# Ledger of designs, part 4: peptides against a protein of PDB entry 6KZJ

Target 1, 71 residues: chain A of PDB entry 6KZJ
Amino acid sequence: SPDLLSEVSEMKQDLIKMTAILTTDVSDKAGSIKVKELVKAAEEEPGEPFEIVERVKEDLEKVNEILRSGT

## One batch from the design tools (peptide; aimed at target 1 L5 V8 L15 I16)

Design b2_p17_8 (made by RFdiffusion4)
Pose (drawn by RFdiffusion4):
Structure b2_p17_8 (pose): chain A 69 residues (1-26, 29-71), chain P 17 residues (1-17)
Amino acid sequence: SPDLLSEVSEMKQDLIKMTAILTTDVKAGSIKVKELVKAAEEEPGEPFEIVERVKEDLEKVNEILRSGT
Amino acid sequence: ELVMDLLKKVLALEKKL
């Protein structure tokens, strides 16, 4: 559905913002368009499996930021 | 690194949806 795509688009923007905060990359050469396109093509599994992995990774980032380790 | 990995997974999720 379009609502699912819009929520994922917002997550993408949130991750760009997080990248800007965390990066020391001083045209943002650390972000490679070819790597992004390849990853979009090759990430395995259906959306549910991808969402589970994204959730796990976000929980890990949250723990780093909240606890400091 | 994790954030960049998340960004690639989110782009793939957009493609899969």

Design b2_p17_8_s3 (made by RFdiffusion4, then SolubleMPNN; from b2_p17_8 with E1D M4L D5K K9D)
Fold by OpenDDE base, seed 1:
Structure b2_p17_8_s3 (fold): chain B 71 residues (1-71), chain A 17 residues (1-17)
Amino acid sequence: as target 1 above (71 residues)
Amino acid sequence: DLVLKLLKDVLALEKKL
């Protein structure tokens, strides 16, 4: 749905921002190049949307654990 | 690594929606 797509697109934008902050690559188009590679990888990612959502949920829980514990 | 994995999954999700 368009509303869900908008939500996912916003999350994508946030993750791109995070990637730019966390990477130490200072090359001119380094961020853009890495995103392009990820786009290609994403095109081959198996699974239906619901299955991908479950993976995202799991990894967000891991992020939360890292932020909470520092490890 | 985890953030990049998240981004890949979100990109995949965006394409499939």
Scores: peptide ipSAE 0.715, ipTM 0.945, DockQ to the pose 0.737
OpenDDE base, seeds 2, 3, 4, 5: peptide ipSAE 0.714, 0.713, 0.715, 0.713; ipTM 0.945, 0.945, 0.945, 0.945

Design b2_p17_8_s4 (made by RFdiffusion4, then SolubleMPNN; from b2_p17_8 with E1D M4L D5E K9Q)
Fold by OpenDDE base, seed 4:
Structure b2_p17_8_s4 (fold): chain B 71 residues (1-71), chain A 17 residues (1-17)
Amino acid sequence: as target 1 above (71 residues)
Amino acid sequence: DLVLELLKQVLALEKKL
């Protein structure tokens, strides 16, 4: 649905930004995320859309706690 | 990297929508 696509788009944007901030890679490709490669790597991601959304939301809470506490 | 793994999952999700 359009609403779910919008939600997923926002989560994607946030995660891209978080990845860029947290990466310590200093190679020539540092700071550049090859989205197409990640998409290919994600081809085997199991689960229906709702299951994946719920899993991501649960783990995003963990990420937030890690970022805030450092642990 | 949990963040990167979540990004992969979101990208996979996006393809399924």
Scores: peptide ipSAE 0.593, ipTM 0.917, DockQ to the pose 0.742
OpenDDE base, seeds 1, 2, 3, 5: peptide ipSAE 0.589, 0.585, 0.590, 0.590; ipTM 0.916, 0.915, 0.917, 0.917

## One batch from the design tools (peptide; aimed at target 1 T19 R55 L60)

Design b2_p18_3 (made by RFdiffusion4)
Pose (drawn by RFdiffusion4):
Structure b2_p18_3 (pose): chain A 69 residues (1-26, 29-71), chain P 18 residues (1-18)
Amino acid sequence: SPDLLSEVSEMKQDLIKMTAILTTDVKAGSIKVKELVKAAEEEPGEPFEIVERVKEDLEKVNEILRSGT
Amino acid sequence: LDLVLNILKKVLALEKKL
């Protein structure tokens, strides 16, 4: 559905903002368009499995930011 | 940062699959 796509677009923007905060990359050469396109093509599994991995990774980032380790 | 970048690649793949 379009609502699912819009939520995922908002997550993408949140991740760009997080990248800008965390990076020391001084045209943002650390972000490679070819790597992004390849990853979009090659990430395995259906949306549910991808979402589970994304959730796991976000929980890990949250623990780092909240606990400091 | 590496985790954020990996999530970003997974989100692009999620958009494509949706």

Design b2_p18_3_s4 (made by RFdiffusion4, then SolubleMPNN; from b2_p18_3 with L5M N6D K10R L12E)
Fold by OpenDDE base, seed 4:
Structure b2_p18_3_s4 (fold): chain B 71 residues (1-71), chain A 18 residues (1-18)
Amino acid sequence: as target 1 above (71 residues)
Amino acid sequence: LDLVMDILKRVEALEKKL
């Protein structure tokens, strides 16, 4: 769906901005979660695209809470 | 930050599927 794609693209842009804000001196200790494993997990995420979007939105809400409260 | 990056990669993977 083009509408869903637009929503996902907007989410991506917001996440990139958040990453830029949060990426201060992230020392080399970016945890051992191999980017490759994370990407594989993302590609294998079960469910229809709309279901995945809803799960992502829930996780983004958690991120927003952390950013807002500092906890 | 790790959570944000995880979500970003999930979103990117989803975008490629659409």
Scores: peptide ipSAE 0.525, ipTM 0.904, DockQ to the pose 0.526
OpenDDE base, seeds 1, 2, 3, 5: peptide ipSAE 0.518, 0.525, 0.521, 0.525; ipTM 0.901, 0.903, 0.904, 0.904

Design b2_p18_4 (made by RFdiffusion4; failed a check: too like the target's own chain)
Pose (drawn by RFdiffusion4):
Structure b2_p18_4 (pose): chain A 69 residues (1-26, 29-71), chain P 18 residues (1-18)
Amino acid sequence: SPDLLSEVSEMKQDLIKMTAILTTDVKAGSIKVKELVKAAEEEPGEPFEIVERVKEDLEKVNEILRSGT
Amino acid sequence: ALEIVKRVFKRVDALLKK
């Protein structure tokens, strides 16, 4: 549904913002369009499986930021 | 944290594509 796509678009923007905060990349050469396109093509599994991996990774980032380790 | 954020970012592109 369009609502699912909009939520995911908002997540993508949140991740760009997080990248800008965390990066020391001094045209943002660390972000490669070709790598992004390839990853969009090759990431395995259906949306549910991808969402589970994304959730696990976000929990890990949250733990780093909240606990400091 | 940044490496994980970039990995999640690439997975979000795959979600949008799928």

Design b2_p18_7_s4 (made by RFdiffusion4, then SolubleMPNN; its pose is not in this set)
Fold by OpenDDE base, seed 4:
Structure b2_p18_7_s4 (fold): chain B 71 residues (1-71), chain A 18 residues (1-18)
Amino acid sequence: as target 1 above (71 residues)
Amino acid sequence: LGEVRYLLRKVLELARSL
């Protein structure tokens, strides 16, 4: 459904924004730590909010692909 | 569609963990 696809896409975008906020927040707290290092560190912590958001984002992308493919 | 429902459920579970 086009409406469902749009809804999923919007949710995906929101999760991308949340990811950006989390990376920025942790960067501010960490001082001079590189964003790349922050992303890597977050990815190594499966329970951290960034990792959770990234997993959700990935799942939403999968949903989007399924909807577009019609399978 | 079954796969979509499954993935949506997983997404909701992850969202609740935030």
Scores: peptide ipSAE 0.063, ipTM 0.588, DockQ to the pose 0.098
OpenDDE base, seeds 1, 2, 3, 5: peptide ipSAE 0.059, 0.061, 0.042, 0.046; ipTM 0.590, 0.588, 0.568, 0.580

Design b2_p18_8 (made by RFdiffusion4)
Pose (drawn by RFdiffusion4):
Structure b2_p18_8 (pose): chain A 69 residues (1-26, 29-71), chain P 18 residues (1-18)
Amino acid sequence: SPDLLSEVSEMKQDLIKMTAILTTDVKAGSIKVKELVKAAEEEPGEPFEIVERVKEDLEKVNEILRSGT
Amino acid sequence: DLVLDLLKKVLALETKLE
């Protein structure tokens, strides 16, 4: 559905903002368009499996930011 | 690194949903 896509688009924007905060990359040469396109093509599994991995990774980032380790 | 990996996974999620 369009609502699912819009939530995912917002998540993408959140991750760009997080990248800008965390990066020391001094045209943002650390972000490669070809790597992004390849990853969009090759990430395995259906959306539910991808979402589970994304959730696990976000939980890990949250733990780093909240606990400091 | 994790955030960059998340960004690639979100792009792939968009493609899968489409």

Design b2_p18_8_s1 (made by RFdiffusion4, then SolubleMPNN; from b2_p18_8, 5 letters changed)
Fold by OpenDDE base, seed 5:
Structure b2_p18_8_s1 (fold): chain B 71 residues (1-71), chain A 18 residues (1-18)
Amino acid sequence: as target 1 above (71 residues)
Amino acid sequence: DLVMELLKRVLALEEKLK
């Protein structure tokens, strides 16, 4: 889907910007974040692309909140 | 590194969609 590809490309660009601007020294003990889910790329992430996109978007929001708040 | 792990997932998604 070109719409999904565009959305994924935007997330990629956002993450690249985040790596350049923001510190990645965040605790993986944050209550709302599941480290296991964040590293799913180590194994093939299950589900159709749309389903994976939704999970990645949710995790990106969690990480964004952590980085903005410092908690 | 949370951001880098998310980036890996996004890159994998992008490859699947190409």
Scores: peptide ipSAE 0.448, ipTM 0.871, DockQ to the pose 0.392
OpenDDE base, seeds 1, 2, 3, 4: peptide ipSAE 0.444, 0.446, 0.440, 0.445; ipTM 0.871, 0.871, 0.870, 0.870

Design b2_p18_8_s2 (made by RFdiffusion4, then SolubleMPNN; from b2_p18_8, 6 letters changed)
Fold by OpenDDE base, seed 4:
Structure b2_p18_8_s2 (fold): chain B 71 residues (1-71), chain A 18 residues (1-18)
Amino acid sequence: as target 1 above (71 residues)
Amino acid sequence: DLVMELLKRVEALEKKLK
């Protein structure tokens, strides 16, 4: 849907800005996120678009917490 | 790189939605 596309595009822009500023040192932290799962998801993300968006948003929130706390 | 992998997922999803 156009609403999902807009939301995803916004998330994309945020992540691009993050990658431009952040160092690999902080981005290497995994927290509760399984990096290997993220790799697989990039190739094939299972589920309907809405479900995928929700999972990505959840992971983005976790990334934000890692960046903010440094842990 | 956690951030980069998340970006890849978002890009893949964006492609699916277009």
Scores: peptide ipSAE 0.434, ipTM 0.878, DockQ to the pose 0.401
OpenDDE base, seeds 1, 2, 3, 5: peptide ipSAE 0.428, 0.433, 0.426, 0.430; ipTM 0.878, 0.879, 0.879, 0.877

Design b2_p18_8_s3 (made by RFdiffusion4, then SolubleMPNN; from b2_p18_8, 5 letters changed)
Fold by OpenDDE base, seed 1:
Parts: structure tokens; sequence; C-alpha cells
Structure b2_p18_8_s3 (fold): chain B 71 residues (1-71), chain A 18 residues (1-18)
């Protein structure tokens, strides 16, 4: 749906900003190159949107767990 | 890298929604 696409696009933008902050690569183009590589890798990600949504939810839970526990 | 893997899946989802 358009609303889901907008939400996903917003999450993508936020994650790209996070990766730029977290990366230790000093190359000015490192972030853009890595995103390009991820785009290619994403083309091979299996499953329908609803299946990928479930994986995203699981990943977010892992992030939450790490933030909560510090490990 | 958890964040990068999450980004990869989000990119995949975005493409599949278009």
Amino acid sequence: as target 1 above (71 residues)
Amino acid sequence: DLVMELLKRVLALEKKLK
C-alpha cells in the first residue's frame, strides 16, 4: 500500500542516517558505496512483502533487545 | 552487522512494494 511504502521509505532514510553515524570508514563515498552494494544484495532477498515485514519486525526486536540489555 | 542487515531487508521491502 502507499502508506506502507511511505513508512518503509522513512525507515530506510533513518537507517541510512544511522549507518553514516555508526560507520568508522573515513571515505567520503563509503556510505554511498555500501548502500549501493546493499541495493544489489536486496534484489536477492527472498519472500513476499509480508514475509519481509516479519523479518524486519524480528530485526527490530533484536535491536530493542540490544538497547535494553546493553549487549 | 545488524543495522546493515536490517537496512538490506528494508531496501528489499521497498523495491517489492513498487
Scores: peptide ipSAE 0.680, ipTM 0.934, DockQ to the pose 0.751
OpenDDE base, seeds 2, 3, 4, 5: peptide ipSAE 0.679, 0.678, 0.680, 0.679; ipTM 0.934, 0.933, 0.934, 0.934

Design b2_p18_8_s4 (made by RFdiffusion4, then SolubleMPNN; from b2_p18_8 with D5E K9R T15K E18K)
Fold by OpenDDE base, seed 5:
Structure b2_p18_8_s4 (fold): chain B 71 residues (1-71), chain A 18 residues (1-18)
Amino acid sequence: as target 1 above (71 residues)
Amino acid sequence: DLVLELLKRVLALEKKLK
């Protein structure tokens, strides 16, 4: 679904930005994300893409709450 | 790293959708 892909792409961009903010490493490799390496383990996450998206959105909301409140 | 783990999951989703 193109709508689902768009939503996933937006979440990806947000998470990349969050990663950049939270990382304290100033080395050249600090911001390097090995996409192919990271994807392998997550490919086995059970459920259809829509179901996984809903779970990710729920977890992302928790992350946002932690970042905003500091708790 | 919770944020990084979420990124992994999102990247995997993107791959599945393409």
Scores: peptide ipSAE 0.537, ipTM 0.894, DockQ to the pose 0.610
OpenDDE base, seeds 1, 2, 3, 4: peptide ipSAE 0.530, 0.503, 0.497, 0.533; ipTM 0.892, 0.885, 0.884, 0.893

## One batch from the design tools (peptide; aimed at target 1 T19)

Design b2_p19_4 (made by RFdiffusion4)
Pose (drawn by RFdiffusion4):
Structure b2_p19_4 (pose): chain A 69 residues (1-26, 29-71), chain P 19 residues (1-19)
Amino acid sequence: SPDLLSEVSEMKQDLIKMTAILTTDVKAGSIKVKELVKAAEEEPGEPFEIVERVKEDLEKVNEILRSGT
Amino acid sequence: ELVLDLLKKVLALEKKLEE
């Protein structure tokens, strides 16, 4: 559905913002369009499986930011 | 690194949802 795509687009924007905060990359040469396209083509599994991995990774980032380790 | 990996996985999620 379009609502699912819009939520995912918002997540993508959130991750760009997180990248800008965390990066020391001084045209943002650390972000490669070809790597992004390849990853979009090659990430395995259906949406549910991808979402589970994204959730696990976000929980890990949250723990780093909240606890400091 | 994790955030960049998330960004690649979100792009792939967008593509899978469109399919």

Design b2_p19_4_s1 (made by RFdiffusion4, then SolubleMPNN; from b2_p19_4, 5 letters changed)
Fold by OpenDDE base, seed 4:
Structure b2_p19_4_s1 (fold): chain B 71 residues (1-71), chain A 19 residues (1-19)
Amino acid sequence: as target 1 above (71 residues)
Amino acid sequence: DLVLELLKRVEALEKKLKE
């Protein structure tokens, strides 16, 4: 899907910016974040691309919340 | 590093979508 590819590409750029600007020394302070999923090998992530995108988007928001709030 | 792991996941997705 070209729309999905565009969305993923935008997410990638956002993450690159985050990496460049923000500290990456974050810890699992959110009760709902799945650390195991976050660090799992990308090649082994289950589901169709759209399903994976939705999970990644959710995880990205959780990471943003951790960085923004410190918790 | 959670941010870098997310980046890896996104890059893998991008690769899959381009295949």
Scores: peptide ipSAE 0.428, ipTM 0.875, DockQ to the pose 0.388
OpenDDE base, seeds 1, 2, 3, 5: peptide ipSAE 0.419, 0.423, 0.424, 0.425; ipTM 0.875, 0.875, 0.876, 0.875

Design b2_p19_4_s2 (made by RFdiffusion4, then SolubleMPNN; from b2_p19_4, 5 letters changed)
Fold by OpenDDE base, seed 3:
Structure b2_p19_4_s2 (fold): chain B 71 residues (1-71), chain A 19 residues (1-19)
Amino acid sequence: as target 1 above (71 residues)
Amino acid sequence: DLVLELLKQVEALEKKLKE
């Protein structure tokens, strides 16, 4: 899906920016999904990529909350 | 690091979607 690819590309850009912002003294674990679960889901049925994208978007929201609150 | 691991996953998804 070209629309899904566009969304994924946008998330990639957001993550690159967040990587530059985050430092070793900030918490990056609060409320995150397990990475191994994302990896497992990526190897499953053709509908899984969209579901993984939604989970990643949720984790990005958590990262944003950490940056805003400091916790 | 959560952000770095998420980036790896997103890059993998992007590659799959381009296939």
Scores: peptide ipSAE 0.316, ipTM 0.870, DockQ to the pose 0.341
OpenDDE base, seeds 1, 2, 4, 5: peptide ipSAE 0.298, 0.309, 0.313, 0.307; ipTM 0.866, 0.866, 0.867, 0.868; seed 2 fails the geometry check

Design b2_p19_4_s3 (made by RFdiffusion4, then SolubleMPNN; from b2_p19_4 with E1D D5K K9R E18K)
Fold by OpenDDE base, seed 5:
Structure b2_p19_4_s3 (fold): chain B 71 residues (1-71), chain A 19 residues (1-19)
Amino acid sequence: as target 1 above (71 residues)
Amino acid sequence: DLVLKLLKRVLALEKKLKE
């Protein structure tokens, strides 16, 4: 779905920005290198898109829980 | 770690959607 792809692409960009904020490495390329490694690791993720969507939902719920509780 | 894991899965999803 092109609409889903657009939403996923936007989420990706937001998360890349978040990783840049959260990283403690002072080097300019630390974040970029980490993302490149994640790209390669992502190629090994099993499952069809709908299965990965469910995992993303669960991850988002965990993020929300941490933001809400601080733990 | 959680944010990075989420990013990895989003990257995987994006790749799958482009296949």
Scores: peptide ipSAE 0.684, ipTM 0.934, DockQ to the pose 0.713
OpenDDE base, seeds 1, 2, 3, 4: peptide ipSAE 0.682, 0.684, 0.682, 0.684; ipTM 0.933, 0.934, 0.933, 0.934

Design b2_p19_4_s4 (made by RFdiffusion4, then SolubleMPNN; from b2_p19_4 with E1D D5E K9R E18K)
Fold by OpenDDE base, seed 4:
Structure b2_p19_4_s4 (fold): chain B 71 residues (1-71), chain A 19 residues (1-19)
Amino acid sequence: as target 1 above (71 residues)
Amino acid sequence: DLVLELLKRVLALEKKLKE
């Protein structure tokens, strides 16, 4: 779905920004290098898009829980 | 790291949606 792809692309960009904020590496290119590594690792993620969507949903729930509870 | 794992899965999803 083009609409889903657009939404996923926006989410990707937001997460890249979050990664840059949360990283402790002081190297100027550390963030870009990390993303490049993740791109390669992402090629090995199994499952159809709908299965990955469910995993993303679970991760977002975990993020929300951590932010809400502090743990 | 949860954020990095989430990003990895999002990247995987994006790639699969383009296939």
Scores: peptide ipSAE 0.671, ipTM 0.929, DockQ to the pose 0.748
OpenDDE base, seeds 1, 2, 3, 5: peptide ipSAE 0.669, 0.670, 0.669, 0.670; ipTM 0.929, 0.929, 0.929, 0.929

Design b2_p19_8 (made by RFdiffusion4)
Pose (drawn by RFdiffusion4):
Structure b2_p19_8 (pose): chain A 69 residues (1-26, 29-71), chain P 19 residues (1-19)
Amino acid sequence: SPDLLSEVSEMKQDLIKMTAILTTDVKAGSIKVKELVKAAEEEPGEPFEIVERVKEDLEKVNEILRSGT
Amino acid sequence: LDLVLDILKKVLALEKKLT
């Protein structure tokens, strides 16, 4: 559905913002368009499986930011 | 940062698969 895509688009924008905060990359040469396109093509599994991995990774980032380790 | 970048690649693949 379009609502699912819009939520995912918002998550993508949130991650760009997080990247800008965390990076020391002084045209943002650390972000490679070819790597992004390849990853979009090659990430395995259906959406549910991808979402579970994204959730696990976000929980890990949250723990780092909240606890400091 | 590395985790955020990995998540970003997974989100792009999620967008593609949902489309």

Design b2_p19_8_s1 (made by RFdiffusion4, then SolubleMPNN; from b2_p19_8 with D6E K10R L12E T19K; failed a check: too like the target's own chain)
Amino acid sequence: LDLVLEILKRVEALEKKLK

## One batch from the design tools (peptide; aimed at target 1 T23 L38)

Design b2_p20_2 (made by RFdiffusion4)
Pose (drawn by RFdiffusion4):
Structure b2_p20_2 (pose): chain A 69 residues (1-26, 29-71), chain P 20 residues (1-20)
Amino acid sequence: SPDLLSEVSEMKQDLIKMTAILTTDVKAGSIKVKELVKAAEEEPGEPFEIVERVKEDLEKVNEILRSGT
Amino acid sequence: SALEIVKDVYKKVLALEKKL
């Protein structure tokens, strides 16, 4: 559905913002369009499986930021 | 690191968009 896509678009923008905060990359040469396109093509599994991995990774980032380790 | 994970999640989100 379009609502699912819009939520995922908002997540993408949140991740860009997080990248800008965390990066020391001094045209943002650390972000490669070709790597992004390849990853979009090659990430395995259906959406549910991808979402599960994204959730696990976000939990891990949250723990780092909240606990400091 | 948090940054490496954020960039990796970003690639998963692009694949999620494409699959949806």

Design b2_p20_2_s2 (made by RFdiffusion4, then SolubleMPNN; from b2_p20_2, 8 letters changed; failed a check: too like the target's own chain)
Amino acid sequence: SPLELVLEILKRVEALEKKL

Design b2_p20_6_s2 (made by RFdiffusion4, then SolubleMPNN; failed a check: too like the target's own chain; its pose is not in this set)
Amino acid sequence: SALDLVLEILKRVEALEKKL

Design b2_p20_6_s3 (made by RFdiffusion4, then SolubleMPNN; its pose is not in this set)
Fold by OpenDDE base, seed 2:
Structure b2_p20_6_s3 (fold): chain B 71 residues (1-71), chain A 20 residues (1-20)
Amino acid sequence: as target 1 above (71 residues)
Amino acid sequence: SALDLVMEILKRVLALEKKL
């Protein structure tokens, strides 16, 4: 749906920003290069879109835990 | 690492976007 597409687009934008922040490479282009590769590799995601979004949100919480605690 | 996890999540989100 268009509403779900909008939500996913925002998630994508946030993740790309996080990649740029977390990358340890001196070159600002390093993150962009890796993202380009991911675009090509992203061929299929099994499951219903809504359920996939929920799983992604759970995994994002794991990222938050690592960033808060360092572990 | 957090970066590795973010990259994997991003890959899945990109795949999801193509499915929509």
Scores: peptide ipSAE 0.654, ipTM 0.926, DockQ to the pose 0.641
OpenDDE base, seeds 1, 3, 4, 5: peptide ipSAE 0.651, 0.652, 0.652, 0.653; ipTM 0.926, 0.926, 0.926, 0.926

## One batch from the design tools (peptide; aimed at target 1 K12 E48; failed a check: too like the target's own chain)

Design b2_p21_1_s1 (made by RFdiffusion4, then SolubleMPNN; its pose is not in this set)
Amino acid sequence: EALELVMEILKRVLALEKKLK

Design b2_p21_3 (made by RFdiffusion4)
Pose (drawn by RFdiffusion4):
Structure b2_p21_3 (pose): chain A 69 residues (1-26, 29-71), chain P 21 residues (1-21)
Amino acid sequence: SPDLLSEVSEMKQDLIKMTAILTTDVKAGSIKVKELVKAAEEEPGEPFEIVERVKEDLEKVNEILRSGT
Amino acid sequence: ETALEIVHRVLKKVFALEKKL
């Protein structure tokens, strides 16, 4: 559905913002368009499996930021 | 593993999630 895509688009923007905060990359050469396209093509599994992995990774980032380790 | 490395990985997965949806 379009609502699912819009939530995912918002997540993508949140991750760009997080990248800007965390990076020391001084045209943002650390972000490679070819790597992004390849990753979009090659990430395995259906949306549910991808979402589970994204959730796990976000929980891990949250723990780093909240606890400091 | 740094928060930034994880965020970059998550970002690539979101691209794939958008394509699959």

## One batch from the design tools (peptide; aimed at target 1 L38 A41)

Design b2_p22_6 (made by RFdiffusion4)
Pose (drawn by RFdiffusion4):
Structure b2_p22_6 (pose): chain A 69 residues (1-26, 29-71), chain P 22 residues (1-22)
Amino acid sequence: SPDLLSEVSEMKQDLIKMTAILTTDVKAGSIKVKELVKAAEEEPGEPFEIVERVKEDLEKVNEILRSGT
Amino acid sequence: SEALDIVLDLLKKVLALEKKLS
């Protein structure tokens, strides 16, 4: 559905913002368009499986930011 | 640095999720 796509688009924007905060990359040469396109093509599994992995990774980032380790 | 690496990987996974949902 379009609502699912819009939530994912918002997540993508949130991750760009997080990248800008965390990066020391001084045209943002650390972000490669070809790597992004390849990853969009090659990430395995259906959406549910991808979402589970995204959730696990976000929980890990949250732990780092909240606990400091 | 670990959080950034994970965030960069998440960005790739989110683009793949957009493609799968399309």

Design b2_p22_6_s1 (made by RFdiffusion4, then SolubleMPNN; from b2_p22_6, 8 letters changed)
Fold by OpenDDE base, seed 5:
Structure b2_p22_6_s1 (fold): chain B 71 residues (1-71), chain A 22 residues (1-22)
Amino acid sequence: as target 1 above (71 residues)
Amino acid sequence: MEALELVMKMLGRVLALEKKLS
């Protein structure tokens, strides 16, 4: 749906910004992470789009916990 | 899993979803 697409697009921008914030040195893990492979893996992920969005939101909470606790 | 790695995984999902919904 258009509403879901809009939400997904906003999430994309947020995650891009987070990536930039978390990538502060050339030694960071970003250089070893292959985005294209992650996209391909995601394309095969089972579930409806709204379910996958909820999984992303769950992982966002995990990220926030890591950043808050430092571990 | 490190935060950056998890964010990249999430970004992959969102990019895939954006294509799927377009």
Scores: peptide ipSAE 0.712, ipTM 0.934, DockQ to the pose 0.601
OpenDDE base, seeds 1, 2, 3, 4: peptide ipSAE 0.711, 0.711, 0.710, 0.712; ipTM 0.934, 0.933, 0.933, 0.934

Design b2_p22_6_s4 (made by RFdiffusion4, then SolubleMPNN; from b2_p22_6, 6 letters changed)
Fold by OpenDDE base, seed 5:
Structure b2_p22_6_s4 (fold): chain B 71 residues (1-71), chain A 22 residues (1-22)
Amino acid sequence: as target 1 above (71 residues)
Amino acid sequence: SEALELVMKLLGQVLALEKKLS
């Protein structure tokens, strides 16, 4: 749905910002190859879009916990 | 880092989702 697509797009933007903050790679191609591989892996993951979004949100909470704990 | 690895994975997932939904 358009609303789900909008949510996904906003999540993408947030993740791009987080990537920029967390990465120390200053190469002009930083993360490019890895992202492409991870996109292909994600395309093969089972589940409807809403289910995948919920998995992403769950893992985002894990990221936040890691950052908050400093580990 | 673990956080960066996870963020990159999630970025891959949302990029794939964006393609699927478009």
Scores: peptide ipSAE 0.702, ipTM 0.933, DockQ to the pose 0.639
OpenDDE base, seeds 1, 2, 3, 4: peptide ipSAE 0.701, 0.702, 0.700, 0.702; ipTM 0.933, 0.933, 0.933, 0.933

Design b2_p22_7 (made by RFdiffusion4)
Pose (drawn by RFdiffusion4):
Parts: sequence; structure tokens; C-alpha cells
Structure b2_p22_7 (pose): chain A 69 residues (1-26, 29-71), chain P 22 residues (1-22)
Amino acid sequence: SPDLLSEVSEMKQDLIKMTAILTTDVKAGSIKVKELVKAAEEEPGEPFEIVERVKEDLEKVNEILRSGT
Amino acid sequence: LELVHTILKKVLALEKKLLEEY
């Protein structure tokens, strides 16, 4: 559905903002368009499986930011 | 930061699969 896509687009923008905060990359050469396209093509599994991995990774980032380790 | 970049690549793949399904 378009609502699912819009929520995912908002997550993408949140991640760009997080990248800008966390990076020391001084045209943002650390972000490679070819790597992004390849990853979009090659990430395995259906959307549910991808979402579970994204959730796990976000929980891990949250723990780092909240607890400091 | 590495995790955030990994998440970004996974979100792009999710967005592509959801768009194909829609």
C-alpha cells in the first residue's frame, strides 16, 4: 500500500538525518549511489524478513545511544 | 554509523520490494 511506502520513505529520511549527525565524512563521498542500488537489488527475503532485520538493528542503535555502549 | 548505513541499505531494498508488490 502507499501508506506502507510513505512510512518507509520517512524511515529513510530519518536514517539520512542520523547519518548526518553521526558521520565525520567531511558531496558526501561516504554515500555511494552504486552501493545503494546494488543493496536494493540484492537484499534477500520478503518485506517481513527485511523489516525484522531492520527492527533488530534499530534496537541495537537505540541501546548504543541510550546506554552509551 | 555503520549500523545506520546498513539499515539504510535494507530500507531501500524494503521500499523497492513494497513498490513492486503495490

